# Peptides against a protein of PDB entry 1BH9: the designs that were tried, part 49

Target 1, 89 residues: chain A of PDB entry 1BH9
Amino acid sequence: FSEEQLNRYEMYRRSAFPKAAIKRLIQSITGTSVSQNVVIAMSGISKVFVGEVVEEALDVCEKWGEMPPLQPKHMREAVRRLKSKGQIP

## One batch from the design tools (peptide; made by RFdiffusion4, then SolubleMPNN)

Design b2_p12_5_s3 (from b2_p12_5 with F2L I3L E5K)
Fold by OpenDDE base, seed 2:
Structure b2_p12_5_s3 (fold): chain B 89 residues (1-89), chain A 12 residues (1-12)
Amino acid sequence: as target 1 above (89 residues)
Amino acid sequence: DLLKKLVEEIEA
């Protein structure tokens, strides 16, 4: 890993969604209350998902011959590619 | 709803 990659990973590792916010969000979608374990599991899955999308977006940016920071077009293309690869439904 | 189904699977 380059120093830049290591720094990004470190920032990613330190990031986290507030449990209360995730709980409220899930409940607003499902219409029912959820357990703490569901919140923990969903928070973890969401973090991994965001990480994978960002990683793909960085790859898109590089392949397009562009430099950071990431732009919305990179994120949209990343999602499109991940769907094409079957990694996102 | 995919999220609803996912929650149901986790809690089952």
Scores: peptide ipSAE 0.057, ipTM 0.687, DockQ to the pose 0.802
Fold by OpenDDE base, seed 3:
Structure b2_p12_5_s3 (fold): chain B 89 residues (1-89), chain A 12 residues (1-12)
Amino acid sequence: as target 1 above (89 residues)
Amino acid sequence: DLLKKLVEEIEA
């Protein structure tokens, strides 16, 4: 890892979605209460998803010959590319 | 609907 990569990894590793917020969000969509295990699982899936999108967005930024910080256009393009690759629905 | 199915699968 470069110093920048290490710093990003450490920030990512230490980041987490608040359980209460995730629980409320899921319940607002499903229309019913959910278990703690569901909250934990969805939190983990969400964190992985965000990580994958950010990695793809950084790749997009680099391939476009641009420098960080990431902009909304990089994030939107990242999602499109991940969908086209079948890596996300 | 997908989220609901995922919730049901996890809670099963």
Scores: peptide ipSAE 0.051, ipTM 0.677, DockQ to the pose 0.671
Fold by OpenDDE base, seed 4:
Structure b2_p12_5_s3 (fold): chain B 89 residues (1-89), chain A 12 residues (1-12)
Amino acid sequence: as target 1 above (89 residues)
Amino acid sequence: DLLKKLVEEIEA
């Protein structure tokens, strides 16, 4: 890993969705209260998903010969590519 | 709804 990759990973690792906010969001959709385990699991899945999209977006940015920070166009293209690869629905 | 299905699976 390069130092830049390590730094990005560290920032990613330290990032987290607020537990209470995730709980409220899930409950607003399901219409019922959810357990702590559901919040933890959903938070984890969401973080992994975001990580995968961002990683693809960084690749898009690089392949387009551009430099960070990521822009909406990189994110949109990343999603398209991930769908094309069957990595996200 | 996928979210509901996921919640049900986790809580099962």
Scores: peptide ipSAE 0.061, ipTM 0.690, DockQ to the pose 0.732
Fold by OpenDDE base, seed 1:
Structure b2_p12_5_s3 (fold): chain B 89 residues (1-89), chain A 12 residues (1-12)
Amino acid sequence: as target 1 above (89 residues)
Amino acid sequence: DLLKKLVEEIEA
């Protein structure tokens, strides 16, 4: 990774979904209240999922001979590839 | 449904 890529990666690593938002989202789907542990776990899983998509998108960008920042076309192709690999449904 | 199952597993 270039310094710029590393910086973006570190920014992502330090980012997090707002707990309140995740809690509301889960509860809207389950129809019941959830514990803090569930919110923490789900937040982590969600972050990992987004991270995998972004990492694939960065790979797509590089393979296409293009430079960051990522564009919607990179994200769309990343999702397609991950589905093809069976890494996401 | 999948989310409910996941929540149940975490809270168990």
Scores: peptide ipSAE 0.060, ipTM 0.693, DockQ to the pose 0.631

Design b2_p12_5_s4 (from b2_p12_5 with D1S F2L I3L)
Fold by OpenDDE base, seed 4:
Structure b2_p12_5_s4 (fold): chain B 89 residues (1-89), chain A 12 residues (1-12)
Amino acid sequence: as target 1 above (89 residues)
Amino acid sequence: SLLKELVEEIEA
């Protein structure tokens, strides 16, 4: 791994969705209160999902001979590829 | 790993 990759990973690792916001979002959908563990689980799954999309987008960016920061076109192509691979719905 | 940490947090 390059220094840039390590730096990106560290930024990703340190990032997190605000628990209160996630809790409110889930509750707005379910119509009822949710446990802390549910919030933690959903936050983690969401982070992993975002990570997978960003990883694919970075790969797209590189394959297109471009440099970060990522642009919407990279994200769109990443989603298309992940769907094609059956890695996301 | 992230998943390991997530599981540990849920189990706590």
Scores: peptide ipSAE 0.032, ipTM 0.651, DockQ to the pose 0.066
Fold by OpenDDE base, seed 5:
Structure b2_p12_5_s4 (fold): chain B 89 residues (1-89), chain A 12 residues (1-12)
Amino acid sequence: as target 1 above (89 residues)
Amino acid sequence: SLLKELVEEIEA
Protein backbone atom coordinates (compact mmCIF):
# COMPACT_ATOMS: atom_id res chain seq x y z
CA PHE B 1 0.00 0.00 0.00
CA SER B 2 1.13 3.50 -0.79
CA GLU B 3 0.94 6.21 1.83
CA GLU B 4 -1.97 7.75 -0.05
CA GLN B 5 -3.84 4.45 -0.04
CA LEU B 6 -3.18 4.06 3.66
CA ASN B 7 -4.48 7.54 4.36
CA ARG B 8 -7.65 6.87 2.37
CA TYR B 9 -8.14 3.62 4.24
CA GLU B 10 -7.69 5.34 7.57
CA MET B 11 -10.24 7.99 6.65
CA TYR B 12 -12.60 5.24 5.57
CA ARG B 13 -12.14 3.37 8.85
CA ARG B 14 -12.91 6.48 10.87
CA SER B 15 -16.01 7.38 8.87
CA ALA B 16 -19.51 6.30 9.88
CA PHE B 17 -23.12 7.02 9.03
CA PRO B 18 -25.17 8.61 11.82
CA LYS B 19 -27.20 5.88 13.51
CA ALA B 20 -30.29 8.04 13.84
CA ALA B 21 -30.32 8.83 10.14
CA ILE B 22 -29.88 5.18 9.19
CA LYS B 23 -32.62 4.16 11.60
CA ARG B 24 -35.04 6.71 10.14
CA LEU B 25 -34.20 5.66 6.60
CA ILE B 26 -34.75 1.97 7.29
CA GLN B 27 -38.00 2.69 9.10
CA SER B 28 -39.22 4.80 6.21
CA ILE B 29 -38.68 1.81 3.94
CA THR B 30 -39.94 -1.00 6.18
CA GLY B 31 -42.76 0.94 7.77
CA THR B 32 -41.87 -0.46 11.19
CA SER B 33 -39.30 0.18 13.90
CA VAL B 34 -35.99 -1.66 13.75
CA SER B 35 -33.57 -2.88 16.40
CA GLN B 36 -30.20 -1.41 17.20
CA ASN B 37 -28.50 -4.47 15.75
CA VAL B 38 -30.26 -3.96 12.43
CA VAL B 39 -29.11 -0.36 12.35
CA ILE B 40 -25.54 -1.41 13.11
CA ALA B 41 -25.60 -4.11 10.46
CA MET B 42 -27.10 -1.86 7.80
CA SER B 43 -24.64 0.88 8.67
CA GLY B 44 -21.81 -1.56 8.16
CA ILE B 45 -23.21 -2.82 4.88
CA SER B 46 -23.68 0.74 3.67
CA LYS B 47 -20.11 1.61 4.58
CA VAL B 48 -18.79 -1.43 2.73
CA PHE B 49 -20.96 -0.57 -0.26
CA VAL B 50 -19.69 2.99 -0.44
CA GLY B 51 -16.13 1.75 -0.02
CA GLU B 52 -16.45 -0.71 -2.88
CA VAL B 53 -18.01 1.87 -5.19
CA VAL B 54 -15.32 4.42 -4.43
CA GLU B 55 -12.57 1.84 -4.86
CA GLU B 56 -13.99 0.84 -8.24
CA ALA B 57 -14.37 4.48 -9.23
CA LEU B 58 -10.73 5.14 -8.40
CA ASP B 59 -9.80 2.16 -10.56
CA VAL B 60 -11.92 3.55 -13.40
CA CYS B 61 -10.30 6.94 -13.04
CA GLU B 62 -6.85 5.39 -13.18
CA LYS B 63 -7.67 3.15 -16.13
CA TRP B 64 -8.97 6.17 -18.04
CA GLY B 65 -5.65 7.88 -17.43
CA GLU B 66 -7.23 10.56 -15.27
CA MET B 67 -6.38 11.94 -11.83
CA PRO B 68 -8.54 12.57 -8.75
CA PRO B 69 -10.81 14.05 -7.61
CA LEU B 70 -13.45 11.59 -8.72
CA GLN B 71 -16.17 12.91 -10.99
CA PRO B 72 -19.76 11.74 -11.44
CA LYS B 73 -18.76 9.92 -14.63
CA HIS B 74 -16.31 7.77 -12.63
CA MET B 75 -18.98 6.91 -10.07
CA ARG B 76 -21.54 6.01 -12.75
CA GLU B 77 -19.05 3.83 -14.59
CA ALA B 78 -18.00 2.18 -11.32
CA VAL B 79 -21.59 1.20 -10.57
CA ARG B 80 -22.03 -0.19 -14.07
CA ARG B 81 -18.87 -2.28 -13.74
CA LEU B 82 -19.76 -3.57 -10.29
CA LYS B 83 -23.18 -4.62 -11.58
CA SER B 84 -21.64 -6.38 -14.57
CA LYS B 85 -19.26 -8.24 -12.26
CA GLY B 86 -22.16 -9.22 -10.02
CA GLN B 87 -20.70 -7.47 -7.00
CA ILE B 88 -23.80 -5.34 -6.51
CA PRO B 89 -27.40 -5.87 -7.64
CA SER A 1 -17.47 -10.18 -1.34
CA LEU A 2 -17.97 -8.98 2.20
CA LEU A 3 -20.93 -6.91 1.07
CA LYS A 4 -22.67 -9.92 -0.44
CA GLU A 5 -22.09 -11.99 2.67
CA LEU A 6 -23.42 -9.28 4.94
CA VAL A 7 -26.50 -8.70 2.80
CA GLU A 8 -27.22 -12.41 2.76
CA GLU A 9 -26.96 -12.57 6.52
CA ILE A 10 -29.34 -9.68 6.98
CA GLU A 11 -31.86 -11.07 4.51
CA ALA A 12 -31.77 -14.54 6.13
Scores: peptide ipSAE 0.037, ipTM 0.650, DockQ to the pose 0.134
Fold by OpenDDE base, seed 3:
Structure b2_p12_5_s4 (fold): chain B 89 residues (1-89), chain A 12 residues (1-12)
Amino acid sequence: as target 1 above (89 residues)
Amino acid sequence: SLLKELVEEIEA
């Protein structure tokens, strides 16, 4: 890994979704209360999802011959590509 | 919904 990659990974590793916020979000969609295990699992899945989207967006940025920081267009294209690859619904 | 199904699966 480059120093830049390591720095990004460390920032990613140290980041986390607040449990209370995730719980409220899920409950707002399902209309019912959810267990702590559901919150933990969904938080983990969400973090992985965000990581995958950002990684794809960085790849898009590079392939387009552009330099960071990422822009909304990179994120939108990343999502489209992940969907086309069947990596996300 | 998909989320509801996921919640049910995790809680099972």
Scores: peptide ipSAE 0.060, ipTM 0.687, DockQ to the pose 0.672
Fold by OpenDDE base, seed 2:
Structure b2_p12_5_s4 (fold): chain B 89 residues (1-89), chain A 12 residues (1-12)
Amino acid sequence: as target 1 above (89 residues)
Amino acid sequence: SLLKELVEEIEA
């Protein structure tokens, strides 16, 4: 792993969605209150999802012969590719 | 996968 990859990993590890915000979001969708465990689990899934999208976007950026930082076009293409691979609905 | 494990946790 390069130093850049390590730095990105560390930043990723330190990132987290605010529990209160996640709870409110889930409740707005489900229409009912949710347990703390559901919030924790959903927060984890969301973090993994974001990580996978960013990883794919970085791959897109590289394959297009471009340099960071990531741009919206990389993110859009990443989502398209992940859907094509069946990794996201 | 890690994702599957998290999903199982939610469904429990």
Scores: peptide ipSAE 0.041, ipTM 0.667, DockQ to the pose 0.126

Design b2_p12_6_s1 (from b2_p12_6, 5 letters changed)
Fold by OpenDDE base, seed 3:
Structure b2_p12_6_s1 (fold): chain B 89 residues (1-89), chain A 12 residues (1-12)
Amino acid sequence: as target 1 above (89 residues)
Amino acid sequence: MEKVKELFEKLL
C-alpha cells in the first residue's frame, strides 16, 4: 500500500455511524425500540456496505478516465454494477 | 442473523 492508501484505510477504519442516528433510523422503519446489539450489528454492516459501494465507485471513476472527487454519477453506477453482480440486493 | 439481513434490505 502507498502511504496515501494507508491513510485512506485508517480514515475508513476510524469512521463510524453515530449510534443514536442508526438507532433512530431503525426505529423509524420498525416502529419499535431496538437493542444496542442490533444498533452495533447494523452500524457494522452499513459501514461495510458503504465501503464496497465507494470501492466500486472509485473503479467506475477510473474506468471512465475521470479524477476524484467521486460524483453522484459514479455512486449510482457503482450501485447498478453491484446489483447486476448480485453483490447487493 | 436473518432478521438483521431483512432489516438491512429494508434500509436500502
Scores: peptide ipSAE 0.027, ipTM 0.589, DockQ to the pose 0.864
Fold by OpenDDE base, seed 1:
Structure b2_p12_6_s1 (fold): chain B 89 residues (1-89), chain A 12 residues (1-12)
Amino acid sequence: as target 1 above (89 residues)
Amino acid sequence: MEKVKELFEKLL
């Protein structure tokens, strides 16, 4: 791994959804109060999901013979592929 | 993803 790849991984590792924003979003969907543990679990799941979409978009970028940064076309194709694989709804 | 979706459905 290059130092740049390691830095990107560390930035991803340190990134998190704001607990208050996730709590409000879940409560707006469910109409009920959610526990702190549900907010933590949902924040983790959401981060993994975003990671999988970005990873598929990087694979799309590479397969097209293109270099980062990711463009909206890579993200659209990644979502299409993940849907076709049954990996996302 | 499937296990994560199942966990999501169990938490709601």
Scores: peptide ipSAE 0.026, ipTM 0.592, DockQ to the pose 0.221
Fold by OpenDDE base, seed 4:
Structure b2_p12_6_s1 (fold): chain B 89 residues (1-89), chain A 12 residues (1-12)
Amino acid sequence: as target 1 above (89 residues)
Amino acid sequence: MEKVKELFEKLL
């Protein structure tokens, strides 16, 4: 890793969704109360999902001969590619 | 991804 890649990885590693927001979101979908363990698991899954979308968007950016920061076009193309690969619904 | 989706569906 370059120092810049390490810094981005550390920022990603330390990032987390607010537990209360995830809890409210799940409860709004399920209509039921959820455990703390479900909130933790769902927060982790959501973080991994965002990471994979950003990784594919960086690959899109590179393949287009463009440099960061990521633009909405890279994110849209990343989602399209991940869908075509069956990696996201 | 697919295992993560399956886990997501099992947790909801």
Scores: peptide ipSAE 0.029, ipTM 0.607, DockQ to the pose 0.227
Fold by OpenDDE base, seed 2:
Formats: sequence, C-alpha cells, structure tokens
Structure b2_p12_6_s1 (fold): chain B 89 residues (1-89), chain A 12 residues (1-12)
Amino acid sequence: as target 1 above (89 residues)
Amino acid sequence: MEKVKELFEKLL
C-alpha cells in the first residue's frame, strides 16, 4: 500500500452510516419498522457496497489516465461496469 | 457483490 492508499483505507474504515438515517431509509422503502440488528447488517452491507463502487471508480479513473479526486463520470462508469459484470441489479 | 445482494434480499 502507498501512504495515500493507507490513508484512504483508514478513512473508509472509520466511516459509518448514521444508524438513525439507515433506519429511516429502510422504513421508507419497506413501510415497516426494522430491528437494530437489521440496521447494523444493512449499514455493513451498504458500506461494503460503497467501497466496491469507489474501488471500481478508482480503477476507471486510472484506466482513463486521470488523477483523483473522483468525478461523477467515474462513478457512472463504475456503476455501468459493475452492472455489466452482474454485480449490481 | 452477489453474496451481498443475496444477503440484502434475505433481510428485506
């Protein structure tokens, strides 16, 4: 890992979705109340998903010969690639 | 991703 890669990994590791925001979001989709365990599981899943999308967007940025910061075009192409790989519905 | 999707679908 470069120092920059380590710093990005540490920022990602320390990042967390606010439990109350995840709870409200799930409840708005399901129309039902959700347990704390569902909120914890969904927060973990969502964090992994965002990580994989950002990693694919960094690979897009590099393959285009561009430097960070990530732009909306890298994120759109990352989502397109992950869909093409069957990784996103 | 796929295992994460399957787990997501089981939790909803």
Scores: peptide ipSAE 0.026, ipTM 0.593, DockQ to the pose 0.222

Design b2_p12_6_s2 (from b2_p12_6, 4 letters changed)
Fold by OpenDDE base, seed 1:
Structure b2_p12_6_s2 (fold): chain B 89 residues (1-89), chain A 12 residues (1-12)
Amino acid sequence: as target 1 above (89 residues)
Amino acid sequence: MEEVLELFEKLL
């Protein structure tokens, strides 16, 4: 576990989706009002999902013999790989 | 994440 990995994890840990934005997005899809607990749960699931995509994109970057920062090509390949593995819809 | 863990702990 490198200092750089710790710093990335701490930045990820402190990051959050704005509750009001998540609430509005869910309400636009469901057509109904959602509870605070649904907003908390969906915010957490969305954060885990973004984490998994970024982790796969870092593995793509390494496997291509490239260094960070992540580029749009790594993110596109990560999503393709995760879909092919059945890890994301 | 802490708020999500606290929510799961309240549901169990």
Scores: peptide ipSAE 0.034, ipTM 0.615, DockQ to the pose 0.053
Fold by OpenDDE base, seed 3:
Structure b2_p12_6_s2 (fold): chain B 89 residues (1-89), chain A 12 residues (1-12)
Amino acid sequence: as target 1 above (89 residues)
Amino acid sequence: MEEVLELFEKLL
């Protein structure tokens, strides 16, 4: 791993969704109150999902012969590829 | 992520 890859991993590791924001978001979709465990589970799944999309977007950027920073086109293509692979709904 | 792992460990 390069020092830059380690720094990105450390930033990702330290990142977290605010529990209150996730709770409000789920409640706005479901129309019902959700448990703390649902907020924890959804926060974890959402963090993994964001990681997978960013990793696929970096692979897209590299395969296109482009350099960082990631652009909205890389993120859209990443989501399309992950869907096509059956890795996301 | 630790809180999510701890949650799964409590559900198993």
Scores: peptide ipSAE 0.033, ipTM 0.614, DockQ to the pose 0.057
Fold by OpenDDE base, seed 4:
Structure b2_p12_6_s2 (fold): chain B 89 residues (1-89), chain A 12 residues (1-12)
Amino acid sequence: as target 1 above (89 residues)
Amino acid sequence: MEEVLELFEKLL
């Protein structure tokens, strides 16, 4: 790991979706109250999904000979690749 | 991530 990769990983590790925002979002979709465990699970799954998309976008950026910050073109290509691999719907 | 792992460990 480069020092830059370690710093990005630490920032990602420390990042979290606000529990209240996730709770409100789920409740707006389901029309029902959700448990704390559902909020934790959905927050974790959402963080993993964002991580996988960002990881693929960093690989795209590197393969194109470009440097961070990630641009919308890297994110679009990442989603296209993950879809092509059957890793996302 | 730790809170999610702890949740899965409680559900298993």
Scores: peptide ipSAE 0.028, ipTM 0.598, DockQ to the pose 0.058
Fold by OpenDDE base, seed 2:
Structure b2_p12_6_s2 (fold): chain B 89 residues (1-89), chain A 12 residues (1-12)
Amino acid sequence: as target 1 above (89 residues)
Amino acid sequence: MEEVLELFEKLL
């Protein structure tokens, strides 16, 4: 890992979705109350998913000969690639 | 992440 990769991983590791925001979002979709464990699980899965999309978007940015910061075009292409790899629905 | 791992460890 480069120093920049390590620094990005540390920032990612320290990042978290607010539990109250995740709870409200799930409840708005399901129409039902959710447990704390469901909020924890969904927060973790969502964090992993965002990490995978950002890693693929960084690979897209590099393969296009571009430099950070990531742009909406990199994120869109990352999602397309992850779908084509069967890594996301 | 740690809270998610701890949750999985309690479910196993």
Scores: peptide ipSAE 0.033, ipTM 0.611, DockQ to the pose 0.055

Design b2_p12_6_s3 (from b2_p12_6, 5 letters changed)
Fold by OpenDDE base, seed 4:
Structure b2_p12_6_s3 (fold): chain B 89 residues (1-89), chain A 12 residues (1-12)
Amino acid sequence: as target 1 above (89 residues)
Amino acid sequence: MDFVLELFEKLL
């Protein structure tokens, strides 16, 4: 790893969705109270999902001969590709 | 992805 790659990995590792926001979101969908374990699991899943969308968006950016920062067009095309691959609903 | 979505659906 370069120092820059290590720093990006550390920032990614430390990044998390606010547990209270995830809890409120789940409760707004289910109408029920959720356990702390569900909130932790859902926060982890959401982080992985965002990672995969960002990874596909970087591949889109590269394939278009563009460079970061990612633009809304790369994210939209990434989601479109992941949908077409059956990887997201 | 599919396993993560299945886990998401089972946790909701």
Scores: peptide ipSAE 0.020, ipTM 0.512, DockQ to the pose 0.227
Fold by OpenDDE base, seed 1:
Structure b2_p12_6_s3 (fold): chain B 89 residues (1-89), chain A 12 residues (1-12)
Amino acid sequence: as target 1 above (89 residues)
Amino acid sequence: MDFVLELFEKLL
């Protein structure tokens, strides 16, 4: 791994959805109060899901012979591919 | 949308 790859991984590792924002979002969808454990679990799952979408978008970028930064076209194609694979609804 | 909603329903 390059120092740049390690730095990007550390930034990804440290990144998190604000628990208060996730809590409000869940409550707005369910109409119910949610436990702290549910907020933690959903924050983790949401981070993994965003990771998978970004990874597929990097593969799209590479397959198109393009280089980062990712553009909205790569993200749209990534979501399309993940849907076609049944990996996202 | 449905898998994330189903996961919400299983965690509540």
Scores: peptide ipSAE 0.022, ipTM 0.531, DockQ to the pose 0.278
Fold by OpenDDE base, seed 2:
Structure b2_p12_6_s3 (fold): chain B 89 residues (1-89), chain A 12 residues (1-12)
Amino acid sequence: as target 1 above (89 residues)
Amino acid sequence: MDFVLELFEKLL
């Protein structure tokens, strides 16, 4: 790992969705109260999924000959690609 | 799946 790769990995490791925000969002969609275990599981899944979308958006940015920061166009194209790969419904 | 997409749309 380069120092830059290690720093990116540490920033990713330290990143987390606020459990209260995830709880409120699930409750707004389902209309039901959710357990702490569901909030923890959904926070973990959401973190992995956002990571995969950001990685695909970086590949989009590179393939377009553009440099970071990522723009909304890269994120939309990443989601489109992940859908076409059957990775997102 | 819709939840994770909605979470994503609210984070952008």
Scores: peptide ipSAE 0.018, ipTM 0.479, DockQ to the pose 0.131
Fold by OpenDDE base, seed 3:
Structure b2_p12_6_s3 (fold): chain B 89 residues (1-89), chain A 12 residues (1-12)
Amino acid sequence: as target 1 above (89 residues)
Amino acid sequence: MDFVLELFEKLL
């Protein structure tokens, strides 16, 4: 890894969704209160999923001959590709 | 997984 790749990995590793935001979102969908363990699990799954979509969106950006920053069009195409690959529902 | 997609759309 380059120093830059290590820094990006450290930033990703330290990043987390605010547990209170995840809790509120789950509650808005389910109409019920959820346990702290469910909030932790959903926060972890959401982080991995966002990582995978960002990686596919970087590949989209590169394949289109575009430069960062990522735009909403790259993210939409990434989700479309991941769905077509059966990697996400 | 629809929940995670909805979460993702709200973060963009």
Scores: peptide ipSAE 0.018, ipTM 0.485, DockQ to the pose 0.135

Design b2_p12_6_s4 (from b2_p12_6, 5 letters changed)
Fold by OpenDDE base, seed 2:
Structure b2_p12_6_s4 (fold): chain B 89 residues (1-89), chain A 12 residues (1-12)
Amino acid sequence: as target 1 above (89 residues)
Amino acid sequence: MEEVLELFEKIL
């Protein structure tokens, strides 16, 4: 890992979705109350998913000969690639 | 992530 990769991983590790925001979002979709464990699980899965999309978007940015910061075009292409690999629905 | 791992360790 480069120093920049380590620094990105540390920032990612320290990042978290606010539990109250995740709870409200799930409840708005399901129409029902959710447990704390569902909020924890969904927060974790969502964090992993965001990490995978950002890693693929960094690979897109590099393959296009571009430098950070990531742009909406990199994120859109990352999602397309992850779909084509069967990594996301 | 740590809270998610602790949750999985409790379920398994």
Scores: peptide ipSAE 0.037, ipTM 0.629, DockQ to the pose 0.054
Fold by OpenDDE base, seed 4:
Structure b2_p12_6_s4 (fold): chain B 89 residues (1-89), chain A 12 residues (1-12)
Amino acid sequence: as target 1 above (89 residues)
Amino acid sequence: MEEVLELFEKIL
């Protein structure tokens, strides 16, 4: 790991979705109240999913000989690759 | 992630 990769991983590790925002989003979709455990589970799954997409987009950026920040082209190619691998629907 | 792991440990 480079110092830059370690710093990105630490920023990702420390990042969290605001519980109140996730709760409101789920409730807007389901029309029902959700438990704290559902908010925690959905926040974790969402963080993993965003992490996988960003990791693949960083690999795309590096393979193209480009530097951060990530651009919409890296994110589009990442999603295409993850779909082709069957890792996302 | 720790809070999610702790939740899974309580469900399993």
Scores: peptide ipSAE 0.036, ipTM 0.622, DockQ to the pose 0.057
Fold by OpenDDE base, seed 3:
Structure b2_p12_6_s4 (fold): chain B 89 residues (1-89), chain A 12 residues (1-12)
Amino acid sequence: as target 1 above (89 residues)
Amino acid sequence: MEEVLELFEKIL
């Protein structure tokens, strides 16, 4: 791993969704109150999902012969590829 | 992620 890859991993590791924001978001969709465990589970799944999309977007950027920073086009193509692979709904 | 692992360990 390069020092840059380690730094990106450390930033990802330390990143977290605010529990109150996730709780409000789920409640706005479901119309009902959700448990703390649902907020924890959904926050974890959402963090993994964002990681997978960013990794696929970096692979898209590299395969296109482009350099960082990631652009909205890389993120859209990443989501399209992950869907086509059956890795996301 | 630690809190999510701890949650799964409590469910299993």
Scores: peptide ipSAE 0.037, ipTM 0.627, DockQ to the pose 0.056
Fold by OpenDDE base, seed 5:
Structure b2_p12_6_s4 (fold): chain B 89 residues (1-89), chain A 12 residues (1-12)
Amino acid sequence: as target 1 above (89 residues)
Amino acid sequence: MEEVLELFEKIL
């Protein structure tokens, strides 16, 4: 791991979705109140999903011979690749 | 992530 990769991973580890925002989002979809455990589980799954998309977007950026920061084109190509691999719906 | 793992350990 480069120092830059470690720094990015530490920033990712420290990032979190606000529990109140996730709770409101789920409730807007389900029409019902959700438990704290559902909010915790969905926050974790959502963080993993964002991590996988960002990792694939960094690989896209590198393969294109480009440097960070990530641009919308890298994120769009990452989502396309992950879909093509069957890793996201 | 740790809080999510601890939740799974309580469900399993």
Scores: peptide ipSAE 0.038, ipTM 0.636, DockQ to the pose 0.056

Design b2_p12_7_s1 (from b2_p12_7, 6 letters changed)
Fold by OpenDDE base, seed 2:
Structure b2_p12_7_s1 (fold): chain B 89 residues (1-89), chain A 12 residues (1-12)
Amino acid sequence: as target 1 above (89 residues)
Amino acid sequence: SKYEKLLEEILS
């Protein structure tokens, strides 16, 4: 790891979505209440998902010969590539 | 899928 890579990894590892926000979001989509375990599960899955998308976006940025910060175009391309690889729906 | 595996791991 470079110092920057290590820092990004540590920040990612320590980050977490607020449970209340996740619960409200899920309930807004499902139209029904969800348990604490569902919130925990979805929080974990979401964190992994975001991490993978960001990682792919950084790769896109690099392959396009561009420098950070990430832009929406990198995120959109990352999602397209991950879908193409069958790594996300 | 990998997300199903993650779900199983988290809920275990």
Scores: peptide ipSAE 0.145, ipTM 0.720, DockQ to the pose 0.333
Fold by OpenDDE base, seed 4:
Structure b2_p12_7_s1 (fold): chain B 89 residues (1-89), chain A 12 residues (1-12)
Amino acid sequence: as target 1 above (89 residues)
Amino acid sequence: SKYEKLLEEILS
């Protein structure tokens, strides 16, 4: 993305994790400050990752003949299946 | 990886 495109992307991702929280989390890991672009990128990546896991977990729940809400067992199985499929590391 | 490619696209 160009800088302008990144700004638009940020606007479209307002429903993502709070920017301040992501920034603090990253900085707690890296031990140094991070740029706004890094925060935006990580926010997007995180939302995509969570979305994929939740989607898989809902599929697991359905295949097991169970009803929402999702339980930890569904999330754990979802991650296991996504790893098995090579869709997440 | 999938997420590395996504990062590269976002930061490009």
Scores: peptide ipSAE 0.149, ipTM 0.715, DockQ to the pose 0.295; fails the geometry check
Fold by OpenDDE base, seed 3:
Parts: structure tokens; sequence; C-alpha cells
Structure b2_p12_7_s1 (fold): chain B 89 residues (1-89), chain A 12 residues (1-12)
């Protein structure tokens, strides 16, 4: 990996979603309260999910012949492609 | 965090 890639990896590895924030987000979507275990599970899943989408978005950006930083259009296209590949629901 | 913002964008 390049120095930049390593730095991004370390940042990702050390990052974590605040439980309170995840709980609020889930509850805003479901309309009901959720358990601590649901928050823990969703926190981990979300971290992996975001990582996969960002990786795909970087690929989209490159394939479109564009340069960083990533834009919302790259993220949206990444999600569509990952769904098409069956890598995310 | 930036990751939370990205997640919110993706789920919008």
Amino acid sequence: as target 1 above (89 residues)
Amino acid sequence: SKYEKLLEEILS
C-alpha cells in the first residue's frame, strides 16, 4: 500500500460509530426504540458497509476518469453497482 | 464523524 492508503486504513481501523448516534439514527428510521445489542451489531455492520461503498466509489471515480475527492454521485453509483453484484442488499 | 455523514448520505 502507498503511504496514503496506509493512513486511510489506519484511520478506518481506529474509527468507530458512537453508540448514541447510531441508536438515534436507527430509531429515526424504525420509529421505535432498539436494544443495545442491535446498536452494537448495526455499528459493526455499518462500518463494514461504509468501507465497502467507499472502496467501490473510488473505483467508480477512477473508471469515470475523474479525480478525488469523492462526490455524492460516486457514492450513489457505488451503491447501485454493489447491489447489482449482489454484495449488498 | 465523516463516516456518519457518508452513511446518512447513502441511506437518504
Scores: peptide ipSAE 0.049, ipTM 0.637, DockQ to the pose 0.054
Fold by OpenDDE base, seed 5:
Structure b2_p12_7_s1 (fold): chain B 89 residues (1-89), chain A 12 residues (1-12)
Amino acid sequence: as target 1 above (89 residues)
Amino acid sequence: SKYEKLLEEILS
């Protein structure tokens, strides 16, 4: 792997959502308290989920013949496509 | 953060 590829991987590996923010978000949806393990699990899942959506959005952007940065229209289309593929709920 | 805002947008 190139140095750039390694750097991108390291940046991704080190990224994480703040636990407090994730907990608040989950509880705003469920309407009840959640355990620390749920927060940890959801944090990891969310990291992967966002990564997959962004990857799809980049693909949309490219297929539309456009250049980064990603715009809301790319994100919306990415979500639609992933849903149609059954890759996200 | 950038990704936090993105997550909230997607889940809204």
Scores: peptide ipSAE 0.057, ipTM 0.641, DockQ to the pose 0.056

